# Peptides against a protein of PDB entry 5JNO: the designs that were tried, part 14

Target 1, 112 residues: chain A of PDB entry 5JNO
Amino acid sequence: MVAKFQPPPEYQLTAAELKQIVDQSLSGGDLACRLLVQLFPELFSDVDFSRGCSACGFAAKRKLESLHLQLIRNYVEVYYPSVKDTAVWQAECLPQLNDFFSRFWAQREMED

## One batch from the design tools (peptide; aimed at target 1 Q24 L26 R34 F104)

Design b1_p15_5_s1 (made by RFdiffusion4, then SolubleMPNN; from b1_p15_5, 4 letters changed)
Fold by OpenDDE base, seed 3:
Structure b1_p15_5_s1 (fold): chain B 112 residues (1-112), chain A 15 residues (1-15)
Amino acid sequence: as target 1 above (112 residues)
Amino acid sequence: IDPAAFLDEYLAEQA
């Protein structure tokens, strides 16, 4: 048995915060995308983090990592228990997350 | 574009 994933403090949502997002959502996939924006605004930032520290080689990665996905899934499960099934998660939420995120950055690349 | 605004547009297209 794997222990339930516990989010870092900076990504901990209160019940009220989660409910507000859920109230705006029409589906698990919808909720997942909304959670992505709310939990990880840094993934959508145009800030060049490497500008201030070229020596450290730090560069913000514009990708959804396992931690991001697991956190989102944990919250989605609260109101959409079916996503506990990996097949459901991969069919209903994960494609929308990846599609939304990819399209966002594709759009940003076209911005002047 | 603002991520939240983009999300609204994206989800509207999906609906």
Scores: peptide ipSAE 0.736, ipTM 0.957, DockQ to the pose 0.833
OpenDDE base, seeds 1, 2, 4, 5: peptide ipSAE 0.735, 0.735, 0.735, 0.731; ipTM 0.957, 0.957, 0.957, 0.957

Design b1_p15_5_s2 (made by RFdiffusion4, then SolubleMPNN; from b1_p15_5, 4 letters changed)
Fold by OpenDDE base, seed 4:
Structure b1_p15_5_s2 (fold): chain B 112 residues (1-112), chain A 15 residues (1-15)
Amino acid sequence: as target 1 above (112 residues)
Amino acid sequence: IDPAAFLDEYLAERA
């Protein structure tokens, strides 16, 4: 039996918090993008984490990693159970996440 | 730009 995935405490949403986001969402892809912003503000930060913690060697990258995607998917599944199907996830949510994230940083690079 | 604000713009374009 595969154990249910549990997010780290810092990425845990209450039912009420999740519902609030869902109520603002028009689709699974919409919800996924909203979750990305809410769960991982560090991915949109200009802060140089590598400089802030050179000793630990941790540096925030401008990319969506497996853990980020898995966490988002877990929450999306609550209201859009169809994304349990990998094909649906890859067609409805993943492209939107990547597109949104890429466009964000593309625009940031154009700003003064 | 604020990511939340950017998100609103992004989603508006797709809607």
Scores: peptide ipSAE 0.736, ipTM 0.958, DockQ to the pose 0.852
OpenDDE base, seeds 1, 2, 3, 5: peptide ipSAE 0.735, 0.735, 0.729, 0.735; ipTM 0.958, 0.957, 0.957, 0.957

Design b1_p15_5_s3 (made by RFdiffusion4, then SolubleMPNN; from b1_p15_5, 5 letters changed)
Fold by OpenDDE base, seed 2:
Structure b1_p15_5_s3 (fold): chain B 112 residues (1-112), chain A 15 residues (1-15)
Amino acid sequence: as target 1 above (112 residues)
Amino acid sequence: IDPAEFLDEWLAENA
């Protein structure tokens, strides 16, 4: 049996908190991006929390990890059950998340 | 730029 995904305590949203984000969202992809901003503000910080790993060649803070995506997807599924279908997730949510996140940092790099 | 503000601008451009 597959164990139910349980968010870490620091990323646990109440029904009311999630509802507030949903009310601002126009689609599953929109909701996903808003959840990214709300749940993981550290991913948008200029502060490098990487442990000085030069071997990876990139800052970990600028990567959407599987755990981040899985957590977001779990919340999106509450109001958009269709994203349980991987094809829907990959068509409606994942591209928007990646585009939003990459464009954010691309713009930040241009400002430096 | 604030990520929430960036998101709103980005969404408006793609609406």
Scores: peptide ipSAE 0.682, ipTM 0.940, DockQ to the pose 0.881
OpenDDE base, seeds 1, 3, 4, 5: peptide ipSAE 0.677, 0.681, 0.682, 0.680; ipTM 0.939, 0.939, 0.939, 0.939

Design b1_p15_5_s4 (made by RFdiffusion4, then SolubleMPNN; from b1_p15_5, 5 letters changed)
Fold by OpenDDE base, seed 1:
Structure b1_p15_5_s4 (fold): chain B 112 residues (1-112), chain A 15 residues (1-15)
Amino acid sequence: as target 1 above (112 residues)
Amino acid sequence: IDPAEFLDQYLAENA
């Protein structure tokens, strides 16, 4: 028996919260990027922030890990079930996520 | 830049 994937509590969205994000989204890729920002603000943390918070032990990560992508995909699937197809996910969502995330940090590096 | 602000900018440019 395989248990259904359950996101950690800190990444659990209510139906209302998810709907609000969906209502702002124009596509699955759009939704994916919005979910990235909403769910994982820690991935966008400044280097200075990471360096300055020794008490909390926080270390910013600048990569999208499999868990992040899986969580985003799970929520996107609720309203865009076609992304259950890996080919669709890789064509419609994953490139946008990577592009968005990389451009964010490219701009941050330019501002430093 | 703030991630939410960047998001709005990015999505507007790619819409």
Scores: peptide ipSAE 0.732, ipTM 0.957, DockQ to the pose 0.870
OpenDDE base, seeds 2, 3, 4, 5: peptide ipSAE 0.731, 0.731, 0.731, 0.731; ipTM 0.957, 0.957, 0.957, 0.957

Design b1_p15_6 (made by RFdiffusion4)
Pose (drawn by RFdiffusion4):
Structure b1_p15_6 (pose): chain A 97 residues (1-46, 62-112), chain P 15 residues (1-15)
Amino acid sequence: MVAKFQPPPEYQLTAAELKQIVDQSLSGGDLACRLLVQLFPELFSDRKLESLHLQLIRNYVEVYYPSVKDTAVWQAECLPQLNDFFSRFWAQREMED
Amino acid sequence: SAVEEFLEEYSAEKA
């Protein structure tokens, strides 16, 4: 309806780059976690899993798992996995010392 | 990277 949305260049993936991540992904949730690592490594250095970030990941995930267009599928599969992955990463870091 | 290694370990647990 309204406009053409494109992510900032630093978060733009080529179709080839997206296909490669998908090929390694075990599931929609895993794809979502791999995309979080590829797109937003600054989120893992010295939470900000904020809405714009999650929506960008969801947009990529939907290219290959179109059922993720259903918010219930996003919330049932991908979103808990992303938050648990992120929580686990940070707790692991907390515990190193 | 450490984040990628962690993701591989995490994904193995979930598989």

Design b1_p15_6_s1 (made by RFdiffusion4, then SolubleMPNN; from b1_p15_6, 4 letters changed)
Fold by OpenDDE base, seed 1:
Structure b1_p15_6_s1 (fold): chain B 112 residues (1-112), chain A 15 residues (1-15)
Amino acid sequence: as target 1 above (112 residues)
Amino acid sequence: SKVEEFLDEYLAEQA
């Protein structure tokens, strides 16, 4: 028997917080992208910011890891149960997440 | 923030 997946406290959203994001979302993919930004702002931090924090030793990461995706999917499932189907997740949400994330950094790279 | 601005722009284009 496997315990129910629980996000770390720092990634726990209240029902009200989640609903607020959902109310702004037009689709599961939309919601997924909004959750990405809300839950993991560190993934969008400038490299200069990470270098500037000598106290915390923060290092910017530009990769969507399995844990990130799983956490997002868990929240998306609350309002879009269809993404429990892996095929649906991979067709409707995952491509948009990857595209959004990639385009963000691609644009930032061109601006520098 | 920059990411929020990009998010809005991106999602608007996807809609």
Scores: peptide ipSAE 0.727, ipTM 0.958, DockQ to the pose 0.869
OpenDDE base, seeds 2, 3, 4, 5: peptide ipSAE 0.726, 0.726, 0.726, 0.726; ipTM 0.958, 0.958, 0.958, 0.958

Design b1_p15_6_s2 (made by RFdiffusion4, then SolubleMPNN; from b1_p15_6, 5 letters changed)
Fold by OpenDDE base, seed 1:
Structure b1_p15_6_s2 (fold): chain B 112 residues (1-112), chain A 15 residues (1-15)
Amino acid sequence: as target 1 above (112 residues)
Amino acid sequence: SKVEAFLDEYLAEQA
């Protein structure tokens, strides 16, 4: 038996919260990007975490990790079940996620 | 926020 993937409490969206995001979304890729911002605002933060915490010195990585993508995909699947197909996920959602994330930081680096 | 503004702009361009 395989245990069902459960998101950490801090990434657990209620049905109402998810529906609100879905209602704003025009596609699976759209929804994926909205979920990225909603679930992981720390990935877009200008704050240097290592500087903010001298005790831990931990710096958040500015990259999309497998856990981020898995969580997003799980929620997208609720309303776009076709993304359960890896080919669909890689064609419709993953490129847009990467493009959105990349362009955000590219723009920020250009403004610095 | 800044990221939300960018999100709206990005998604508008993709639509």
Scores: peptide ipSAE 0.728, ipTM 0.958, DockQ to the pose 0.865
OpenDDE base, seeds 2, 3, 4, 5: peptide ipSAE 0.727, 0.727, 0.727, 0.725; ipTM 0.958, 0.958, 0.958, 0.958

Design b1_p15_6_s3 (made by RFdiffusion4, then SolubleMPNN; from b1_p15_6, 4 letters changed)
Fold by OpenDDE base, seed 1:
Structure b1_p15_6_s3 (fold): chain B 112 residues (1-112), chain A 15 residues (1-15)
Amino acid sequence: as target 1 above (112 residues)
Amino acid sequence: SEVEEFLDEYLAEQA
């Protein structure tokens, strides 16, 4: 028996917070992108975290990791249960997440 | 923020 997935405290949204995001969303993919920005603003930051962290000195990575995606999916499932189906998740949400994230950084790199 | 502006723009294009 495996325990239910529980997000770390820093990524825990209240019902009210989640509902607020949902109310702004037009689809599961829309919601997923909004959650990405809300939960993981560090993935969109120009700040080199190695500069501020004398202990680690490692730069933040600009990639969507499995944990990021799983957390987002867990929240999306609350209002869009169909994404519990992996095929639906991969067709409706995952492409938008990847596209959104990639385009963001592609645009930023072009502007520099 | 910049990402929020991009988000709005991106989602508007997808709609």
Scores: peptide ipSAE 0.732, ipTM 0.959, DockQ to the pose 0.870
OpenDDE base, seeds 2, 3, 4, 5: peptide ipSAE 0.732, 0.732, 0.732, 0.732; ipTM 0.959, 0.958, 0.958, 0.958

Design b1_p15_6_s4 (made by RFdiffusion4, then SolubleMPNN; from b1_p15_6, 8 letters changed)
Fold by OpenDDE base, seed 5:
Structure b1_p15_6_s4 (fold): chain B 112 residues (1-112), chain A 15 residues (1-15)
Amino acid sequence: as target 1 above (112 residues)
Amino acid sequence: SEVEEFLDQWLEEQK
């Protein structure tokens, strides 16, 4: 039996912290987006593309990686066990996360 | 923060 996924210490939420976020959430997708913001604020920080690469204009930090999604899913599962089903996760949470993240940066880019 | 403001707006629009 594979051990349960354990988040890195910097992404470990206490029961109280998680409950606070859950209490503000209306659905699993809602909770997922809130967790994204709380766990990974660095993904939403202003990006200077010239800092890392003046030629490529690419910032890897503007992408949701598998680790981000796995961590979020693990916490969502605590209160929404149905997302343990991959089909449910892909229908209820993953699209919300992707749309939320994408639209955030789309809006930010329009303000430049 | 700006992302938190966007989050609130986003979630409101999803209702």
Scores: peptide ipSAE 0.677, ipTM 0.948, DockQ to the pose 0.867
OpenDDE base, seeds 1, 2, 3, 4: peptide ipSAE 0.675, 0.676, 0.674, 0.675; ipTM 0.948, 0.948, 0.947, 0.948

Design b1_p15_7 (made by RFdiffusion4)
Pose (drawn by RFdiffusion4):
Structure b1_p15_7 (pose): chain A 97 residues (1-46, 62-112), chain P 15 residues (1-15)
Amino acid sequence: MVAKFQPPPEYQLTAAELKQIVDQSLSGGDLACRLLVQLFPELFSDRKLESLHLQLIRNYVEVYYPSVKDTAVWQAECLPQLNDFFSRFWAQREMED
Amino acid sequence: TEQEDELLEETLEQF
């Protein structure tokens, strides 16, 4: 209806780049975690899993898992897995020392 | 799963 949305260039993936990540993905949730790592490595250095970031990931995930357009599917599969992946990453880091 | 755990390990190694 309203406008063309495009992510900032630094978060833009080519179709080829997206296809490659998908080919390595075990599931929609795994794809979502791999996209988090590829798109937002600054989130892993010295939480900000904020709404714009998650929506960008969901937009990519929907290209190959269109059922993720249903918010219930997003919340049942991909979103818990992203948050648990992120929580686990940071707890692992906290425990290194 | 093992594959998901490997992804976490690889991500930790990068950071």

Design b1_p15_7_s1 (made by RFdiffusion4, then SolubleMPNN; from b1_p15_7, 8 letters changed)
Fold by OpenDDE base, seed 1:
Structure b1_p15_7_s1 (fold): chain B 112 residues (1-112), chain A 15 residues (1-15)
Amino acid sequence: as target 1 above (112 residues)
Amino acid sequence: SSALEQLLQETLERF
């Protein structure tokens, strides 16, 4: 039997926390981007920070992985059940996520 | 982050 999806403890949002993000969101795609920021702040670390810490071995991740997207999608589904359809997810949320994330890093690279 | 909020807003306007 397949159990209900449960995110890892480090990515668990309470109903109140999720509701707060939803209240700030204007669409499913917007919600997805805001969840990206809330759940994975490490993906938005400054380029210079990653270069400046040789002692800790920190390396910034600049790619959205499948686990990131799956976690975001599961939360988006709570308020936008239509994204359970892969076609809807790919049309309404993924393009906005990719655009947001890509533009973030593009701007960082341009500033260097 | 204010910078991230600005980027979110810009992204929103693109879609």
Scores: peptide ipSAE 0.699, ipTM 0.953, DockQ to the pose 0.187
OpenDDE base, seeds 2, 3, 4, 5: peptide ipSAE 0.694, 0.688, 0.697, 0.699; ipTM 0.952, 0.951, 0.953, 0.953

Design b1_p15_7_s2 (made by RFdiffusion4, then SolubleMPNN; from b1_p15_7, 8 letters changed)
Fold by OpenDDE base, seed 4:
Structure b1_p15_7_s2 (fold): chain B 112 residues (1-112), chain A 15 residues (1-15)
Amino acid sequence: as target 1 above (112 residues)
Amino acid sequence: SAAEEQLLQEVLEKF
């Protein structure tokens, strides 16, 4: 049996919190982008943790990893069940997530 | 959190 995916506690949204984000969203792709910012604000941080902590060796990465995408997808599925289909997820949400994230950092690069 | 909400608005203003 496949166990239901459970987000880590730090990425747990209440029904009310998720509903609020959904109400502000115009589409599944828009919802995905809003969830990206809400769940993973650290991905938009200018802080270089590797420079700040050479001892721990931790480096902030400006990449969307599988776990990030899976968590977002799980929440999007609540209100857009069609994204359970991988083809729909890849057509409706992934491009918007990637474009949003890439444009954010591209703009930051110009400002720095 | 409030910080996350502020970041959301900041990011959204750029797009």
Scores: peptide ipSAE 0.162, ipTM 0.787, DockQ to the pose 0.108
OpenDDE base, seeds 1, 2, 3, 5: peptide ipSAE 0.151, 0.124, 0.158, 0.160; ipTM 0.783, 0.779, 0.787, 0.787

Design b1_p15_7_s3 (made by RFdiffusion4, then SolubleMPNN; from b1_p15_7, 9 letters changed)
Fold by OpenDDE base, seed 4:
Structure b1_p15_7_s3 (fold): chain B 112 residues (1-112), chain A 15 residues (1-15)
Amino acid sequence: as target 1 above (112 residues)
Amino acid sequence: SAAMEQLLQEALERF
């Protein structure tokens, strides 16, 4: 049996919340990026946790990790089942996610 | 796309 992926409580969206985001989205890739912003605001923060907590050694990195991508994909699949196909996910959503995230930080770094 | 540019701008303003 394949276990159903369950997001951590902090990343759980209600059906109504997800529907609201979907209603604002124009495509699967757009939905993916909107989910990125809504689910993981911490990835857009300038806070350096390693500097703030040298004792724990934890450092926030500005990268999209497998867990982030999997969570986003799970929600996108609800309204775009085709992204269950890895090829579709990689063609329609991943490029937009990467571009969006990269451009965000590129522009943010230009401000400083 | 225009939609993505708008979302990007919104994110830049939000954070």
Scores: peptide ipSAE 0.671, ipTM 0.948, DockQ to the pose 0.854
OpenDDE base, seeds 1, 2, 3, 5: peptide ipSAE 0.671, 0.669, 0.670, 0.670; ipTM 0.948, 0.948, 0.948, 0.948

Design b1_p15_7_s4 (made by RFdiffusion4, then SolubleMPNN; from b1_p15_7, 8 letters changed)
Fold by OpenDDE base, seed 1:
Structure b1_p15_7_s4 (fold): chain B 112 residues (1-112), chain A 15 residues (1-15)
Amino acid sequence: as target 1 above (112 residues)
Amino acid sequence: SAAMEQLLQETLERF
């Protein structure tokens, strides 16, 4: 048996915090997108490069990684158990997540 | 933010 996946401390939502997000959400896909924003604000931040920080060399990646998606899915499952089925997750949540995230950066790039 | 909420709403309407 493998231990249940536990999110890192910085991504642990209390029941009350999750409930607040759920109350704002109108669907599982919407909940997923709102969780994305709440859990991973760094994915929506502009690349802040300063000449004074040239030694950092770190570049933020604009990608939804497996860990991000797994964490979101785990929380969505609390109120939408059907997404435990991969087919449901891929049909109901992933397309909306990808669309939301893609459109966010598409709009930002068009404005720049 | 308001802009983020707008984007969320627009996305919601697409699905």
Scores: peptide ipSAE 0.741, ipTM 0.963, DockQ to the pose 0.187
OpenDDE base, seeds 2, 3, 4, 5: peptide ipSAE 0.740, 0.740, 0.741, 0.735; ipTM 0.962, 0.962, 0.963, 0.962

Design b1_p15_8 (made by RFdiffusion4)
Pose (drawn by RFdiffusion4):
Structure b1_p15_8 (pose): chain A 97 residues (1-46, 62-112), chain P 15 residues (1-15)
Amino acid sequence: MVAKFQPPPEYQLTAAELKQIVDQSLSGGDLACRLLVQLFPELFSDRKLESLHLQLIRNYVEVYYPSVKDTAVWQAECLPQLNDFFSRFWAQREMED
Amino acid sequence: SVEESHEELIEQLLE
């Protein structure tokens, strides 16, 4: 309806890059976690799993799991897994010391 | 499993 949306260049993946991540993904949720790692490594260094970031991941995930266009599917599968992956990463880091 | 995949990814990030 309104405009062409494109992510910033630093978050743009080629179709080839996206296909490769998908090929390694076990599920939509795993794909979502792998995309979080690839697209936003700055989120893992010294939370900001904020809405624009999550929507970008969802947009990529939907290319191969179109049922994720249903917000209930996103909330039931991908979103809990992303938050638990992120929480676990940071707790693991907290506990190193 | 998905659990093992997430563990491997986290280990790699913390390396």

Design b1_p15_8_s1 (made by RFdiffusion4, then SolubleMPNN; from b1_p15_8, 8 letters changed)
Fold by OpenDDE base, seed 5:
Structure b1_p15_8_s1 (fold): chain B 112 residues (1-112), chain A 15 residues (1-15)
Amino acid sequence: as target 1 above (112 residues)
Amino acid sequence: SEDDAFERLIQELLE
């Protein structure tokens, strides 16, 4: 049998913390986006990595990695068990996560 | 504050 997923300590939410987020959520996809913000604030940093080196032209990668998605999915599953089905996860949550994240950075780029 | 602006933006994106 498969061992139960255990998130790293820095991403361990208490039942109360998770419930608070769930109470604000209207759907699994909405919950996923809220979890993205709460679990990974570093992905929304205002830091422009190119500031440190204008000459090198470095641009920070702004993408959702498999670990981010896995952690979010595991928490979403607590209240939306249907996302255990990969097809459901890919239809209901993953597109919303990607859209939310891309829209965030698109708007932030326009503000600068 | 910047934190407040961030929260407002997040809420807007979630709508």
Scores: peptide ipSAE 0.498, ipTM 0.904, DockQ to the pose 0.125
OpenDDE base, seeds 1, 2, 3, 4: peptide ipSAE 0.497, 0.496, 0.495, 0.497; ipTM 0.904, 0.904, 0.904, 0.904; seed 2 fails the geometry check

Design b1_p15_8_s2 (made by RFdiffusion4, then SolubleMPNN; from b1_p15_8, 8 letters changed)
Fold by OpenDDE base, seed 4:
Structure b1_p15_8_s2 (fold): chain B 112 residues (1-112), chain A 15 residues (1-15)
Amino acid sequence: as target 1 above (112 residues)
Amino acid sequence: SEEDAFQQLIQSLLE
């Protein structure tokens, strides 16, 4: 069964927040990346919320899930309606999101 | 749908 989309309240931006992000964005892909950082800072944190394993050093898996992508896409579509086309979304936004996210963690890994 | 409602919510932020 396909999961029903339900936006979590904690990921609802205010008008001011959204406007600021949009004003800073140069493209749909850029907007998507900025939304990623703004909405989901936990995906960029080294903090292991598993208090039970302070000693194991095994960080929680950080990945972009469908809900993250759907939320971002919903915001982007308001300003860039072209991303309603899945082909455009996959060409203009998804690669930038994935590259940005992967590069972030790749750089963090190199610093360790 | 909830997705439509969310879109409407986002749109309302532009007003």
Scores: peptide ipSAE 0.464, ipTM 0.886, DockQ to the pose 0.028
OpenDDE base, seeds 1, 2, 3, 5: peptide ipSAE 0.462, 0.462, 0.462, 0.454; ipTM 0.885, 0.885, 0.886, 0.882

Design b1_p15_8_s3 (made by RFdiffusion4, then SolubleMPNN; from b1_p15_8, 7 letters changed)
Fold by OpenDDE base, seed 5:
Structure b1_p15_8_s3 (fold): chain B 112 residues (1-112), chain A 15 residues (1-15)
Amino acid sequence: as target 1 above (112 residues)
Amino acid sequence: SVDEAFDQLIQELLE
């Protein structure tokens, strides 16, 4: 028996919070991107960890990990059950998430 | 604002 997924408390959205995001969303992919921003603002932090040490060459790790994606997918499934199908998730949500995330940092790096 | 920037970027993705 597989237990229902329970997100960590810091990533738990109420029904009202999720509904608010959904109301602003035009598609599953759009919803996924909005959830990314709402759930993981730390991934968009302006803090440059390499700035603390210009000589060490440290680059902050900016990537979407499986846990991030799984959490987002769980919420997207509430209103877009079709993303339970991995093929749909990979076609409709993942490319948009990756593109959104990449574009964000690409733009930020150009502005800095 | 950050929120507006996100919205603009998302809209570009959806076009």
Scores: peptide ipSAE 0.120, ipTM 0.780, DockQ to the pose 0.172
OpenDDE base, seeds 1, 2, 3, 4: peptide ipSAE 0.117, 0.114, 0.117, 0.118; ipTM 0.779, 0.776, 0.778, 0.779

Design b1_p15_8_s4 (made by RFdiffusion4, then SolubleMPNN; from b1_p15_8, 8 letters changed)
Fold by OpenDDE base, seed 2:
Structure b1_p15_8_s4 (fold): chain B 112 residues (1-112), chain A 15 residues (1-15)
Amino acid sequence: as target 1 above (112 residues)
Amino acid sequence: SEEDAFQQLIQELLE
């Protein structure tokens, strides 16, 4: 038997926290993007710093990894069960996530 | 602030 996926503690949302995000969302894709921002703020920063050492800073990778997507999908499924279907996930959420993330960095690039 | 600007950008991107 496969145990239910449990997010790492730093990515564990309470029901109340998730509901708050859902209440701000108009669709599964919108919810996915909002979750991306809330769960992984480090993906929207140019530089990550090692704890306790500012000199250990490094450039953050501007890529959505499988773990990011899986975590987001798990939460989206709570309120939009249809995304359990991979085809729905790929049609409704993934394009919006990628577009959102790309547009963010495109605009940031213009400011650099 | 930078945080405010970030939040504003996020909101615009979500619209």
Scores: peptide ipSAE 0.500, ipTM 0.908, DockQ to the pose 0.126
OpenDDE base, seeds 1, 3, 4, 5: peptide ipSAE 0.500, 0.498, 0.499, 0.498; ipTM 0.909, 0.908, 0.909, 0.908

## One batch from the design tools (peptide; aimed at target 1 R34 F104)

Design b1_p16_1 (made by RFdiffusion4)
Pose (drawn by RFdiffusion4):
Structure b1_p16_1 (pose): chain A 97 residues (1-46, 62-112), chain P 16 residues (1-16)
Amino acid sequence: MVAKFQPPPEYQLTAAELKQIVDQSLSGGDLACRLLVQLFPELFSDRKLESLHLQLIRNYVEVYYPSVKDTAVWQAECLPQLNDFFSRFWAQREMED
Amino acid sequence: SEEQEKALETLEEMNE
């Protein structure tokens, strides 16, 4: 309808890069977590799992798991797994010391 | 990066 959306260059993946991540992914949720690590490593250094970030991940995930276009599928599979992955990462870091 | 390695380790542990 309205415009062509493209992510910033630093968050753009090639089709080859996307295919490789998918090949290693166990599920749509796992893919989503791997994409979070690849696309947004700054989120893991010294939360900002904010809407634009999550939508970018969802857009990539939908290329190979089109049922994720259904918001209920996104909320049932991918979104809890992303939040729990992120929570667990930060708790693990908190506990190191 | 080190942060990516730690994040992937966390993901590996979650998948176990």

Design b1_p16_1_s1 (made by RFdiffusion4, then SolubleMPNN; from b1_p16_1, 6 letters changed)
Fold by OpenDDE base, seed 5:
Structure b1_p16_1_s1 (fold): chain B 112 residues (1-112), chain A 16 residues (1-16)
Amino acid sequence: as target 1 above (112 residues)
Amino acid sequence: SEEQQRALAVLEEMLQ
């Protein structure tokens, strides 16, 4: 028997909080992205992207870690149980998460 | 937060 995943206390959403996010979501992928924003605001905090350095062109990269994805998936499963299937998760949620996260930081890099 | 609002704006643009 597989033990039920329990999120850390800082990432524990109440039923009401989750429902509110779900009500704003159009799909499982959309829900996943919204959960990313709500659960991990630190991933969206302002970061300097090597301003004014044309020589190095280096910018800090941010990545979605396995823990982030697992937590999001657990909540998405509540309303979209099909994502329990890894293939569905990889087709319906992961691409959207990655696209969204990449777009966000691409935009921020352009603005800074 | 403001950053979260920015993120949601990006998301909404992506969904269009």
Scores: peptide ipSAE 0.750, ipTM 0.964, DockQ to the pose 0.898
OpenDDE base, seeds 1, 2, 3, 4: peptide ipSAE 0.748, 0.749, 0.748, 0.749; ipTM 0.964, 0.964, 0.964, 0.964; seed 2 fails the geometry check

